# Peptides against a protein of PDB entry 5X9X, part 6

Target 1, 41 residues: chain A of PDB entry 5X9X
Amino acid sequence: SSVSELEQRLRDVKNTNSRFRKALMEKENELQALIRKLGPE

## One batch from the design tools (peptide; made by RFdiffusion4, then SolubleMPNN)

Design b1_p9_6_s4 (from b1_p9_6, 7 letters changed)
Fold by OpenDDE base, seed 3:
Structure b1_p9_6_s4 (fold): chain B 41 residues (1-41), chain A 9 residues (1-9)
Amino acid sequence: as target 1 above (41 residues)
Amino acid sequence: SETLTLTLS
């Protein structure tokens, strides 16, 4: 049904959102490590 | 050492 298809699309968006949030956290950690190496202690 | 904070989101 149209409702079940929209529910599936919502689940897909939620999963994609979660993956991007994790990727952003990983990049933030990477950048933080570089900042600590290059910046003042 | 000082705390360095980065916020992406």
Scores: peptide ipSAE 0.090, ipTM 0.730, DockQ to the pose 0.039; fails the geometry check
Fold by OpenDDE base, seed 1:
Structure b1_p9_6_s4 (fold): chain B 41 residues (1-41), chain A 9 residues (1-9)
Amino acid sequence: as target 1 above (41 residues)
Amino acid sequence: SETLTLTLS
């Protein structure tokens, strides 16, 4: 049905959003590590 | 040393 299809799309968007948020967090952690190694103190 | 803070999200 239309409702079930919209619910599925919402779940897919939510899952994608969660994956990107995790990826951004990991990239931020990597950048912080690089700052500690290479940046000015 | 100084503190550097990144905020992406």
Scores: peptide ipSAE 0.090, ipTM 0.728, DockQ to the pose 0.040
Fold by OpenDDE base, seed 2:
Structure b1_p9_6_s4 (fold): chain B 41 residues (1-41), chain A 9 residues (1-9)
Amino acid sequence: as target 1 above (41 residues)
Amino acid sequence: SETLTLTLS
């Protein structure tokens, strides 16, 4: 149904959003490690 | 030493 399709799309968007949030957190951690290694004291 | 803060999200 139209309702079930919209619910599915919402779930897909939420899953995509969650995956990107996790990826960004991992990249931020990587960059923070580089900042600690290469940045000024 | 100084603190460097990065916020991406």
Scores: peptide ipSAE 0.092, ipTM 0.731, DockQ to the pose 0.040; fails the geometry check
Fold by OpenDDE base, seed 5:
Structure b1_p9_6_s4 (fold): chain B 41 residues (1-41), chain A 9 residues (1-9)
Amino acid sequence: as target 1 above (41 residues)
Amino acid sequence: SETLTLTLS
C-alpha cells in the first residue's frame, strides 16, 4: 500500500542519514589526526 | 599543547 511504501522510504532515509552521519564523524576524526601531525603543538 | 576543534556539521 501507499502507507507501507512511505514507511519503507522513511526507514531507508533514516538508514542513509545514519550512515552519512557516521562517515562525517570518521572524516572529521581523520582530519583532526592530520592537523595534529602537521600543526604546531 | 593546544586544543584543535573542527566542526563539520
Scores: peptide ipSAE 0.088, ipTM 0.725, DockQ to the pose 0.039

Design b1_p9_7_s1 (from b1_p9_7 with D4E I6V)
Fold by OpenDDE base, seed 1:
Structure b1_p9_7_s1 (fold): chain B 41 residues (1-41), chain A 9 residues (1-9)
Amino acid sequence: as target 1 above (41 residues)
Amino acid sequence: PLPEPVPLS
């Protein structure tokens, strides 16, 4: 019960962390694409 | 030139 709940909490945190990492990567890609449109390297 | 993207942990 307590162990299974802690395991669930760990899974939830890891899933949230993974989603944030993906979001940051997508935002970085978007930023780079926009900067390239603005001007030279 | 733009810097290389920093990899995430």
Scores: peptide ipSAE 0.064, ipTM 0.685, DockQ to the pose 0.044
Fold by OpenDDE base, seed 3:
Structure b1_p9_7_s1 (fold): chain B 41 residues (1-41), chain A 9 residues (1-9)
Amino acid sequence: as target 1 above (41 residues)
Amino acid sequence: PLPEPVPLS
């Protein structure tokens, strides 16, 4: 049904959003670690 | 010291 399709699309968007949020957090952590290696705190 | 990062909304 149209309702089931919209519910599926919402789940897919939420899953994609969660994965990108995790990736951005990991990239920020990587960047911070590199900055600490390059110079003083 | 480095500032703490701003969390994602």
Scores: peptide ipSAE 0.059, ipTM 0.678, DockQ to the pose 0.043
Fold by OpenDDE base, seed 2:
Structure b1_p9_7_s1 (fold): chain B 41 residues (1-41), chain A 9 residues (1-9)
Amino acid sequence: as target 1 above (41 residues)
Amino acid sequence: PLPEPVPLS
């Protein structure tokens, strides 16, 4: 049904959003670690 | 010193 399709799309968007949020967090951690290696705090 | 990162969630 149309409702079921919209619910599925919402789940897919939420999953994608969660994955990107995780990736951004990991990249921020990587960046922070690199900055610490480059110089003083 | 670096600031703490802003939480994403």
Scores: peptide ipSAE 0.067, ipTM 0.685, DockQ to the pose 0.044; fails the geometry check
Fold by OpenDDE base, seed 4:
Structure b1_p9_7_s1 (fold): chain B 41 residues (1-41), chain A 9 residues (1-9)
Amino acid sequence: as target 1 above (41 residues)
Amino acid sequence: PLPEPVPLS
């Protein structure tokens, strides 16, 4: 149904959002690790 | 010291 399709689209958006949030957190951690290697805190 | 990460909304 159209309702079930919209519910699926919402789930897909939430999943995509969660994946990007995780990726951003991982990249921030990577960046901080690299900065620590470059010099003082 | 490095700044703390800004939390995502």
Scores: peptide ipSAE 0.061, ipTM 0.682, DockQ to the pose 0.045; fails the geometry check

Design b1_p9_7_s2 (from b1_p9_7 with D4A I6V)
Fold by OpenDDE base, seed 1:
Structure b1_p9_7_s2 (fold): chain B 41 residues (1-41), chain A 9 residues (1-9)
Amino acid sequence: as target 1 above (41 residues)
Amino acid sequence: PLPAPVPLS
């Protein structure tokens, strides 16, 4: 049904969103580590 | 001293 399809699309969007959030968190941690390696501040 | 990135989550 159209409702079931919309629910599936919502699940897919949430899954994609979760993946992007994870990627951003990893890049955030990488950036923080690189900043620390720079030294002067 | 460079500030740490602001949390995105």
Scores: peptide ipSAE 0.145, ipTM 0.772, DockQ to the pose 0.041; fails the geometry check
Fold by OpenDDE base, seed 3:
Structure b1_p9_7_s2 (fold): chain B 41 residues (1-41), chain A 9 residues (1-9)
Amino acid sequence: as target 1 above (41 residues)
Amino acid sequence: PLPAPVPLS
């Protein structure tokens, strides 16, 4: 049904969003580590 | 000195 398809699409978007949030967190951690190597404390 | 790492989320 149209309702079940919308519920599935919502789940897919939420899962994709969660994956991007994790990727952004990892990239922020990498960036912060590189910044600390680049300059003085 | 730089601040401690800050969590994004």
Scores: peptide ipSAE 0.124, ipTM 0.749, DockQ to the pose 0.035; fails the geometry check
Fold by OpenDDE base, seed 5:
Structure b1_p9_7_s2 (fold): chain B 41 residues (1-41), chain A 9 residues (1-9)
Amino acid sequence: as target 1 above (41 residues)
Amino acid sequence: PLPAPVPLS
């Protein structure tokens, strides 16, 4: 049904959002580690 | 000194 399709689309958007949030967290940690190696304290 | 790392949610 149209309702079930909209529910599926909402789940897909939420899953995609969660995946990007995890990727951003990992990239932020990587960036902070590189900054510590690059410059003075 | 660099600021302390801040977690992203």
Scores: peptide ipSAE 0.120, ipTM 0.745, DockQ to the pose 0.037; fails the geometry check
Fold by OpenDDE base, seed 2:
Structure b1_p9_7_s2 (fold): chain B 41 residues (1-41), chain A 9 residues (1-9)
Amino acid sequence: as target 1 above (41 residues)
Amino acid sequence: PLPAPVPLS
């Protein structure tokens, strides 16, 4: 594989990682909101 | 009371 192909793969992995981090943050916020609705403060 | 929201790292 060429250096440019490896750089492209690295960019793709970083983009995927960033998207998963955002999804996890949104799910954590949703979870915390649901917990507040279910239980006592 | 529930703890404050914790951000993901």
Scores: peptide ipSAE 0.121, ipTM 0.742, DockQ to the pose 0.037; fails the geometry check

Design b1_p9_7_s3 (from b1_p9_7, 4 letters changed)
Fold by OpenDDE base, seed 3:
Structure b1_p9_7_s3 (fold): chain B 41 residues (1-41), chain A 9 residues (1-9)
Amino acid sequence: as target 1 above (41 residues)
Amino acid sequence: SMPEPVPLS
């Protein structure tokens, strides 16, 4: 309930968000590579 | 205390 606890929780959420954003980018890159292989090129 | 963040699927 303190300001310090809220700041800590916000940092934890931001760190988790950053990790998931990285994971989503990696999956997007994997998908893009598969699409390229299946394409006509 | 604040709850832990909910993980994404």
Scores: peptide ipSAE 0.079, ipTM 0.690, DockQ to the pose 0.070
Fold by OpenDDE base, seed 4:
Structure b1_p9_7_s3 (fold): chain B 41 residues (1-41), chain A 9 residues (1-9)
Amino acid sequence: as target 1 above (41 residues)
Amino acid sequence: SMPEPVPLS
């Protein structure tokens, strides 16, 4: 049904949002690691 | 834990 499809789309958007949040966190960690490598420490 | 998704405007 249209309702079921909208519910599925909402779940998909929430899952995608969470995946991007995780990716951003991982990229921040990678950036910090690179800064530590390139910095004086 | 991961933060909850932000709703669309």
Scores: peptide ipSAE 0.072, ipTM 0.676, DockQ to the pose 0.087
Fold by OpenDDE base, seed 5:
Structure b1_p9_7_s3 (fold): chain B 41 residues (1-41), chain A 9 residues (1-9)
Amino acid sequence: as target 1 above (41 residues)
Amino acid sequence: SMPEPVPLS
């Protein structure tokens, strides 16, 4: 049904959003680690 | 039907 499809799409969007949030956090942590290693300090 | 979400650009 249309309602069931909307519910599924909402779940899919939430899952995608969660995965991107995790990926961005990991990339930020990686960047910070590299900055600490390569920085002048 | 609704389209699939697009990847982040």
Scores: peptide ipSAE 0.075, ipTM 0.682, DockQ to the pose 0.071
Fold by OpenDDE base, seed 1:
Structure b1_p9_7_s3 (fold): chain B 41 residues (1-41), chain A 9 residues (1-9)
Amino acid sequence: as target 1 above (41 residues)
Amino acid sequence: SMPEPVPLS
């Protein structure tokens, strides 16, 4: 009960963290692509 | 209660 709730909350936090990490990675990749295309070079 | 994950931007 309390353990299962904590486990569920941990899963939710881990899933959210993974989603944000993926989003940040994609944003970084897009930023680098834009820099390569539109940057000073 | 566990706090909600902090949302980003």
Scores: peptide ipSAE 0.073, ipTM 0.684, DockQ to the pose 0.073

Design b1_p9_7_s4 (from b1_p9_7, 3 letters changed)
Fold by OpenDDE base, seed 1:
Order: C-alpha cells, then structure tokens, then sequence
Structure b1_p9_7_s4 (fold): chain B 41 residues (1-41), chain A 9 residues (1-9)
C-alpha cells in the first residue's frame, strides 16, 4: 500500500464515521422527543 | 423523571 492509498482509506473511514455520528445524533433527538412525550417522570 | 441521552461529541 502506498501513502496515497492509506490517505484515501483514512478519508473513507472519516466519511463513514461522520455518517454514523449524524445518524446517532438523529436518533438522540428522536429519543429525547419520545421521552418528552412520555411524561414528566 | 427519565434520564436524557448524553449529547454525542
């Protein structure tokens, strides 16, 4: 593997990580909304 | 009161 290939792999991993972080934030927001609807407890 | 999700960084 060349340095260029490793740099490409790193970019791909960072992009995948960013996508998962976004999905987790969306689920966090959904969960918070559901908790608010459930009640004051 | 139910625990809230911890914000992700």
Amino acid sequence: as target 1 above (41 residues)
Amino acid sequence: PLPQPVPLR
Scores: peptide ipSAE 0.177, ipTM 0.782, DockQ to the pose 0.042; fails the geometry check
Fold by OpenDDE base, seed 2:
Structure b1_p9_7_s4 (fold): chain B 41 residues (1-41), chain A 9 residues (1-9)
Amino acid sequence: as target 1 above (41 residues)
Amino acid sequence: PLPQPVPLR
């Protein structure tokens, strides 16, 4: 049970990590779009 | 020229 609980916690952390990575990627794209609106220089 | 964000790995 202790091993299965640790495996479950690891899955939960991986899912949370994946969600944050997606959010950061979306914010990266948003920042790049906003920077382009300011001009090329 | 403005710097662009570094892509996430």
Scores: peptide ipSAE 0.173, ipTM 0.779, DockQ to the pose 0.041; fails the geometry check
Fold by OpenDDE base, seed 5:
Structure b1_p9_7_s4 (fold): chain B 41 residues (1-41), chain A 9 residues (1-9)
Amino acid sequence: as target 1 above (41 residues)
Amino acid sequence: PLPQPVPLR
């Protein structure tokens, strides 16, 4: 049904959002580590 | 000193 399809799309968007949030968190950690390697700035 | 990234919420 149209309702079931919209519910599925919402779940897919939430899953995609979660994946990107995780990727951004990992990149944030990488960036912080690289900044620390620059030493006293 | 360079600014640190703001943590994602």
Scores: peptide ipSAE 0.180, ipTM 0.783, DockQ to the pose 0.042; fails the geometry check
Fold by OpenDDE base, seed 3:
Structure b1_p9_7_s4 (fold): chain B 41 residues (1-41), chain A 9 residues (1-9)
Amino acid sequence: as target 1 above (41 residues)
Amino acid sequence: PLPQPVPLR
């Protein structure tokens, strides 16, 4: 049904969003680690 | 001192 298709699309978008959020957090953590290696100044 | 990134929500 049209309702089932919209529910599936919503699940797919939420799944994609969750994966990209995780990737961005990992890159942010790596960036912070590299900044710390450059020193406190 | 280097600027730190703003945490993502």
Scores: peptide ipSAE 0.169, ipTM 0.776, DockQ to the pose 0.041; fails the geometry check

Design b1_p9_8_s1 (from b1_p9_8, 4 letters changed)
Fold by OpenDDE base, seed 1:
Structure b1_p9_8_s1 (fold): chain B 41 residues (1-41), chain A 9 residues (1-9)
Amino acid sequence: as target 1 above (41 residues)
Amino acid sequence: DEVLEVEVP
């Protein structure tokens, strides 16, 4: 593996990680909104 | 403040 291939793989992993972090934040916000509507205070 | 733990799929 060249340095260039390792740099590309690192970019792809960072992009994938950023997408999953965004999806988790959206799911957490949805969950917290449901808890506030349906949960006991 | 009650902390609700929820398993996220």
Scores: peptide ipSAE 0.056, ipTM 0.686, DockQ to the pose 0.040
Fold by OpenDDE base, seed 5:
Structure b1_p9_8_s1 (fold): chain B 41 residues (1-41), chain A 9 residues (1-9)
Amino acid sequence: as target 1 above (41 residues)
Amino acid sequence: DEVLEVEVP
């Protein structure tokens, strides 16, 4: 049904959003680790 | 201006 397709699309968007949020948090942690290694020059 | 390129792993 059109409703079940919209519910599926909403699940897929939520899953994609969750994956991107996790990836952004991991990249922020990596960036902060690099900044700490570089130190105050 | 020196641009420091940082490759994020």
Scores: peptide ipSAE 0.066, ipTM 0.638, DockQ to the pose 0.038
Fold by OpenDDE base, seed 3:
Structure b1_p9_8_s1 (fold): chain B 41 residues (1-41), chain A 9 residues (1-9)
Amino acid sequence: as target 1 above (41 residues)
Amino acid sequence: DEVLEVEVP
């Protein structure tokens, strides 16, 4: 049904968004760890 | 310890 297709698309968008948010958080944590190693004390 | 705040889009 058109409703079941819209529910599936919404799940796929939420899953994609969750994966990108996790990847951004991991990259931010990596960047901060590098800044602490390379930055002046 | 300076923390750089990065704006996340």
Scores: peptide ipSAE 0.045, ipTM 0.688, DockQ to the pose 0.046
Fold by OpenDDE base, seed 2:
Order: C-alpha cells, then structure tokens, then sequence
Structure b1_p9_8_s1 (fold): chain B 41 residues (1-41), chain A 9 residues (1-9)
C-alpha cells in the first residue's frame, strides 16, 4: 500500500540519517583530537 | 580573528 511504501521510505531515511550522524560524531572527535595536537594558536 | 581552515579526512 502507499502507506507501507511511505513507512519503508521513512525507515530508510532514518537509517541513513543515523549513519550520517554517527560519521559526523566520529569526524568531530577526530577534529577535536587534531586541534588538541596542534595546540592553542 | 584567525580563521583555521582544517581539511577533515
């Protein structure tokens, strides 16, 4: 049904969003570690 | 104000 297809698309978008949020958090942690190694400018 | 451009790998 059109409802079940919209629910599937919503699940796929939520899964993609969760993956990008995790990747952004990992990159933020990496960036903070690099900034701490560079020191205060 | 110093702008730090950081290349994020």
Amino acid sequence: as target 1 above (41 residues)
Amino acid sequence: DEVLEVEVP
Scores: peptide ipSAE 0.061, ipTM 0.664, DockQ to the pose 0.040

Design b1_p9_8_s2 (from b1_p9_8, 4 letters changed)
Fold by OpenDDE base, seed 2:
Structure b1_p9_8_s2 (fold): chain B 41 residues (1-41), chain A 9 residues (1-9)
Amino acid sequence: as target 1 above (41 residues)
Amino acid sequence: EEVLELEVS
């Protein structure tokens, strides 16, 4: 049904969003590590 | 030690 298709699309978007947010957190941690190495305290 | 906070929307 149209409702079930929209629910599936919403789940797919949420899954993609979650994956990107996780990747962004990992990159933030990487950037923090680089800042500590390169920058002054 | 200073910690820089990165903002992500």
Scores: peptide ipSAE 0.063, ipTM 0.722, DockQ to the pose 0.045
Fold by OpenDDE base, seed 5:
Structure b1_p9_8_s2 (fold): chain B 41 residues (1-41), chain A 9 residues (1-9)
Amino acid sequence: as target 1 above (41 residues)
Amino acid sequence: EEVLELEVS
């Protein structure tokens, strides 16, 4: 049904959003580590 | 030690 399809799409969007958030967090951690190595504390 | 924070859009 149209409702079930919309529910499925919402789940897919949430999953995709979660994956991107995780990727961004990992990149932020990587950048932070590099900045700490390069800059004075 | 200073804590560094990054802001991501």
Scores: peptide ipSAE 0.063, ipTM 0.717, DockQ to the pose 0.041
Fold by OpenDDE base, seed 3:
Structure b1_p9_8_s2 (fold): chain B 41 residues (1-41), chain A 9 residues (1-9)
Amino acid sequence: as target 1 above (41 residues)
Amino acid sequence: EEVLELEVS
Protein backbone atom coordinates (compact mmCIF):
# COMPACT_ATOMS: atom_id res chain seq x y z
CA SER B 1 0.00 0.00 0.00
CA SER B 2 0.96 3.65 -0.28
CA VAL B 3 1.26 3.82 3.52
CA SER B 4 3.59 0.80 3.69
CA GLU B 5 5.73 2.25 0.88
CA LEU B 6 6.08 5.57 2.72
CA GLU B 7 6.97 3.73 5.94
CA GLN B 8 9.63 1.76 4.07
CA ARG B 9 11.08 4.94 2.52
CA LEU B 10 11.21 6.58 5.95
CA ARG B 11 13.06 3.56 7.41
CA ASP B 12 15.55 3.62 4.52
CA VAL B 13 16.22 7.35 5.01
CA LYS B 14 16.70 6.90 8.76
CA ASN B 15 19.12 4.00 8.22
CA THR B 16 21.12 5.99 5.66
CA ASN B 17 21.18 9.04 7.93
CA SER B 18 22.40 6.96 10.89
CA ARG B 19 25.21 5.38 8.84
CA PHE B 20 26.44 8.75 7.55
CA ARG B 21 26.31 10.31 11.03
CA LYS B 22 28.48 7.46 12.33
CA ALA B 23 30.96 7.91 9.46
CA LEU B 24 31.17 11.67 10.15
CA MET B 25 31.82 11.05 13.85
CA GLU B 26 34.63 8.60 13.01
CA LYS B 27 36.21 11.12 10.62
CA GLU B 28 36.01 13.85 13.26
CA ASN B 29 37.76 11.57 15.76
CA GLU B 30 40.45 10.78 13.19
CA LEU B 31 41.02 14.48 12.52
CA GLN B 32 41.26 15.25 16.24
CA ALA B 33 43.88 12.50 16.62
CA LEU B 34 45.89 14.02 13.77
CA ILE B 35 45.58 17.50 15.30
CA ARG B 36 47.01 16.18 18.58
CA LYS B 37 49.95 14.60 16.73
CA LEU B 38 50.76 17.38 14.27
CA GLY B 39 49.28 20.54 15.76
CA PRO B 40 50.91 23.00 18.16
CA GLU B 41 50.52 22.48 21.91
CA GLU A 1 46.96 22.43 25.36
CA GLU A 2 44.70 23.80 22.62
CA VAL A 3 41.67 21.74 21.59
CA LEU A 4 40.05 22.48 18.24
CA GLU A 5 36.34 21.81 17.77
CA LEU A 6 35.05 20.67 14.39
CA GLU A 7 31.55 21.42 13.15
CA VAL A 8 29.61 18.40 11.94
CA SER A 9 26.05 18.31 10.62
Scores: peptide ipSAE 0.067, ipTM 0.728, DockQ to the pose 0.043
Fold by OpenDDE base, seed 4:
Structure b1_p9_8_s2 (fold): chain B 41 residues (1-41), chain A 9 residues (1-9)
Amino acid sequence: as target 1 above (41 residues)
Amino acid sequence: EEVLELEVS
């Protein structure tokens, strides 16, 4: 149904959003580690 | 030691 399809799309968007948020956090941590090694103190 | 914070949009 239209409702079930919209619910599925919402779940998919939320899952994708969560995955990207995690990836961004990991990249931020990686960048911070590089800054500590190579950047200003 | 300076702490550098990253801002992510």
Scores: peptide ipSAE 0.061, ipTM 0.714, DockQ to the pose 0.040

Design b1_p9_8_s3 (from b1_p9_8, 5 letters changed)
Fold by OpenDDE base, seed 1:
Structure b1_p9_8_s3 (fold): chain B 41 residues (1-41), chain A 9 residues (1-9)
Amino acid sequence: as target 1 above (41 residues)
Amino acid sequence: EEVLELEVP
């Protein structure tokens, strides 16, 4: 049904968004670790 | 030590 297709699309978008948010947080943590090692205090 | 916070969406 059109409703079940929209629900599936919403799940797929939420899953994609969750993956990108996780990757961004991992990159933020990596960047902060590099700043602490190489940046001015 | 200054921490640069990144805005994550």
Scores: peptide ipSAE 0.080, ipTM 0.747, DockQ to the pose 0.049
Fold by OpenDDE base, seed 3:
Structure b1_p9_8_s3 (fold): chain B 41 residues (1-41), chain A 9 residues (1-9)
Amino acid sequence: as target 1 above (41 residues)
Amino acid sequence: EEVLELEVP
């Protein structure tokens, strides 16, 4: 049904957003670790 | 030690 397709699309968007948020958080942590190594203490 | 906060969307 059109409703079940919209519910599926909403789940797929939420899963995609969760994966991108995780990747961004990992990149933020990597950048912060590089700043601590290369930045002035 | 200065901690830079990054804005993550």
Scores: peptide ipSAE 0.077, ipTM 0.743, DockQ to the pose 0.045
Fold by OpenDDE base, seed 4:
Structure b1_p9_8_s3 (fold): chain B 41 residues (1-41), chain A 9 residues (1-9)
Amino acid sequence: as target 1 above (41 residues)
Amino acid sequence: EEVLELEVP
């Protein structure tokens, strides 16, 4: 049904969004670790 | 049906 397809698409978008948020946080942590190693400190 | 695949960086 159109409703079940919309519910599935909403789940898929939420799952994708959660994965991207995690990946961005991991990349930010990596960048901060590099800045601490290579920065003017 | 067009399927959009997104790669996580």
Scores: peptide ipSAE 0.074, ipTM 0.606, DockQ to the pose 0.097
Fold by OpenDDE base, seed 2:
Structure b1_p9_8_s3 (fold): chain B 41 residues (1-41), chain A 9 residues (1-9)
Amino acid sequence: as target 1 above (41 residues)
Amino acid sequence: EEVLELEVP
């Protein structure tokens, strides 16, 4: 049904969003570690 | 040491 397809698309978007948010937080932590090593302050 | 806060959307 159109409703079940929209629910599936919403689940897929939420799963993709969760994966990207995790990757961004990991990159933020990596950048902070690099700033502490290479930054002037 | 100053921590740069990154806003993640």
Scores: peptide ipSAE 0.080, ipTM 0.746, DockQ to the pose 0.047

Design b1_p9_8_s4 (from b1_p9_8, 5 letters changed)
Fold by OpenDDE base, seed 1:
Structure b1_p9_8_s4 (fold): chain B 41 residues (1-41), chain A 9 residues (1-9)
Amino acid sequence: as target 1 above (41 residues)
Amino acid sequence: PEVLELEVP
């Protein structure tokens, strides 16, 4: 693998990681909203 | 309610 291929792979992994972080934060917000509706304070 | 904090990567 060339340096440019490794740099591309690193960018792709960072983009994938960013997408998963966003999805997890959205699910956390959904969970917190459900806790507020169903749970005790 | 208490906030449940989730660890994210």
Scores: peptide ipSAE 0.063, ipTM 0.716, DockQ to the pose 0.053
Fold by OpenDDE base, seed 3:
Structure b1_p9_8_s4 (fold): chain B 41 residues (1-41), chain A 9 residues (1-9)
Amino acid sequence: as target 1 above (41 residues)
Amino acid sequence: PEVLELEVP
C-alpha cells in the first residue's frame, strides 16, 4: 500500500541519518584527540 | 588547549 511504502521510506531515511550522525561523531572525536596531541595549549 | 567545535546536523 501507499502507506506501507511511505513507512518504509521513513525507516530507510532514519537508518541512513543515524549511520551518518554516528560517523560524524566518530570523526569529531578523532579530530579532538589529534588537537589535544598536536595543537597548542 | 583550545577545542574546535564542529557543527553536526
Scores: peptide ipSAE 0.064, ipTM 0.719, DockQ to the pose 0.051
Fold by OpenDDE base, seed 2:
Structure b1_p9_8_s4 (fold): chain B 41 residues (1-41), chain A 9 residues (1-9)
Amino acid sequence: as target 1 above (41 residues)
Amino acid sequence: PEVLELEVP
């Protein structure tokens, strides 16, 4: 049904969003580590 | 050192 298809699309978008949010947090941590090594105080 | 906060959408 159209409702079940929209619910499935919403789940897929949420799963994709969660994966990108995790990747962004990991990149933020990497950048902060590089800033501490290479940046001024 | 100052922490540069990145806003995660």
Scores: peptide ipSAE 0.063, ipTM 0.712, DockQ to the pose 0.052
Fold by OpenDDE base, seed 4:
Structure b1_p9_8_s4 (fold): chain B 41 residues (1-41), chain A 9 residues (1-9)
Amino acid sequence: as target 1 above (41 residues)
Amino acid sequence: PEVLELEVP
């Protein structure tokens, strides 16, 4: 049904969002590690 | 140590 499709799309968006949030957090951690290596603490 | 936080949407 249209409702079940919308629920599926919402789940897919939430899963995609969670993956991007994780990737951004990993990039933040990488950036912080580079700042510690290259910059002052 | 200074932390530059990125805003995550």
Scores: peptide ipSAE 0.064, ipTM 0.717, DockQ to the pose 0.053

## One batch from the design tools (peptide; made by RFdiffusion4, then SolubleMPNN)

Design b1_p10_1_s2 (from b1_p10_1, 5 letters changed)
Fold by OpenDDE base, seed 4:
Structure b1_p10_1_s2 (fold): chain B 41 residues (1-41), chain A 10 residues (1-10)
Amino acid sequence: as target 1 above (41 residues)
Amino acid sequence: LLEELEKLLK
């Protein structure tokens, strides 16, 4: 049904959003580590 | 390290 398809699309969007949020968090942690390495030196 | 990088960019 159109309802079940919309529910599936919403689940897919939520899953994609969760994956990107995780990837952004990992990249932020990597960036923070690089900033710490740069330091004032 | 940042200071050394800044030197390389000049």
Scores: peptide ipSAE 0.024, ipTM 0.473, DockQ to the pose 0.115; fails the geometry check
Fold by OpenDDE base, seed 2:
Structure b1_p10_1_s2 (fold): chain B 41 residues (1-41), chain A 10 residues (1-10)
Amino acid sequence: as target 1 above (41 residues)
Amino acid sequence: LLEELEKLLK
């Protein structure tokens, strides 16, 4: 693998990581909203 | 509500 290919793979991993972090944050926020709707029942 | 919870568990 060339240096440029390794740099591209690193960029792809960083982009994937950022997307998954955002998705996890959104799921956590939705979970918290649903827990609030469920209430004490 | 339960349907939305099931979506998060997948």
Scores: peptide ipSAE 0.033, ipTM 0.606, DockQ to the pose 0.367
Fold by OpenDDE base, seed 1:
Structure b1_p10_1_s2 (fold): chain B 41 residues (1-41), chain A 10 residues (1-10)
Amino acid sequence: as target 1 above (41 residues)
Amino acid sequence: LLEELEKLLK
């Protein structure tokens, strides 16, 4: 049904959003760690 | 360090 397709699309968007948020958080954490190394240099 | 920064900026 159109409802089930919309529910599936919503799940896919949420999953994609969660994956991107995780990737951004990981990159931010690594960036901060590298910035801390550059700070004393 | 620089290589890792470059990797993150991609």
Scores: peptide ipSAE 0.035, ipTM 0.607, DockQ to the pose 0.397
Fold by OpenDDE base, seed 5:
Structure b1_p10_1_s2 (fold): chain B 41 residues (1-41), chain A 10 residues (1-10)
Amino acid sequence: as target 1 above (41 residues)
Amino acid sequence: LLEELEKLLK
């Protein structure tokens, strides 16, 4: 049904958002590590 | 400045 399709699309968007949030967190951690390597400036 | 950036990334 159109309702079940919309529910599925909403789940897919939420899953995609979760994946991107994880990737961003990993990149933030890497950036933080690089910043630390630059020193206490 | 870099220490401030580190805090924002956390």
Scores: peptide ipSAE 0.032, ipTM 0.589, DockQ to the pose 0.119

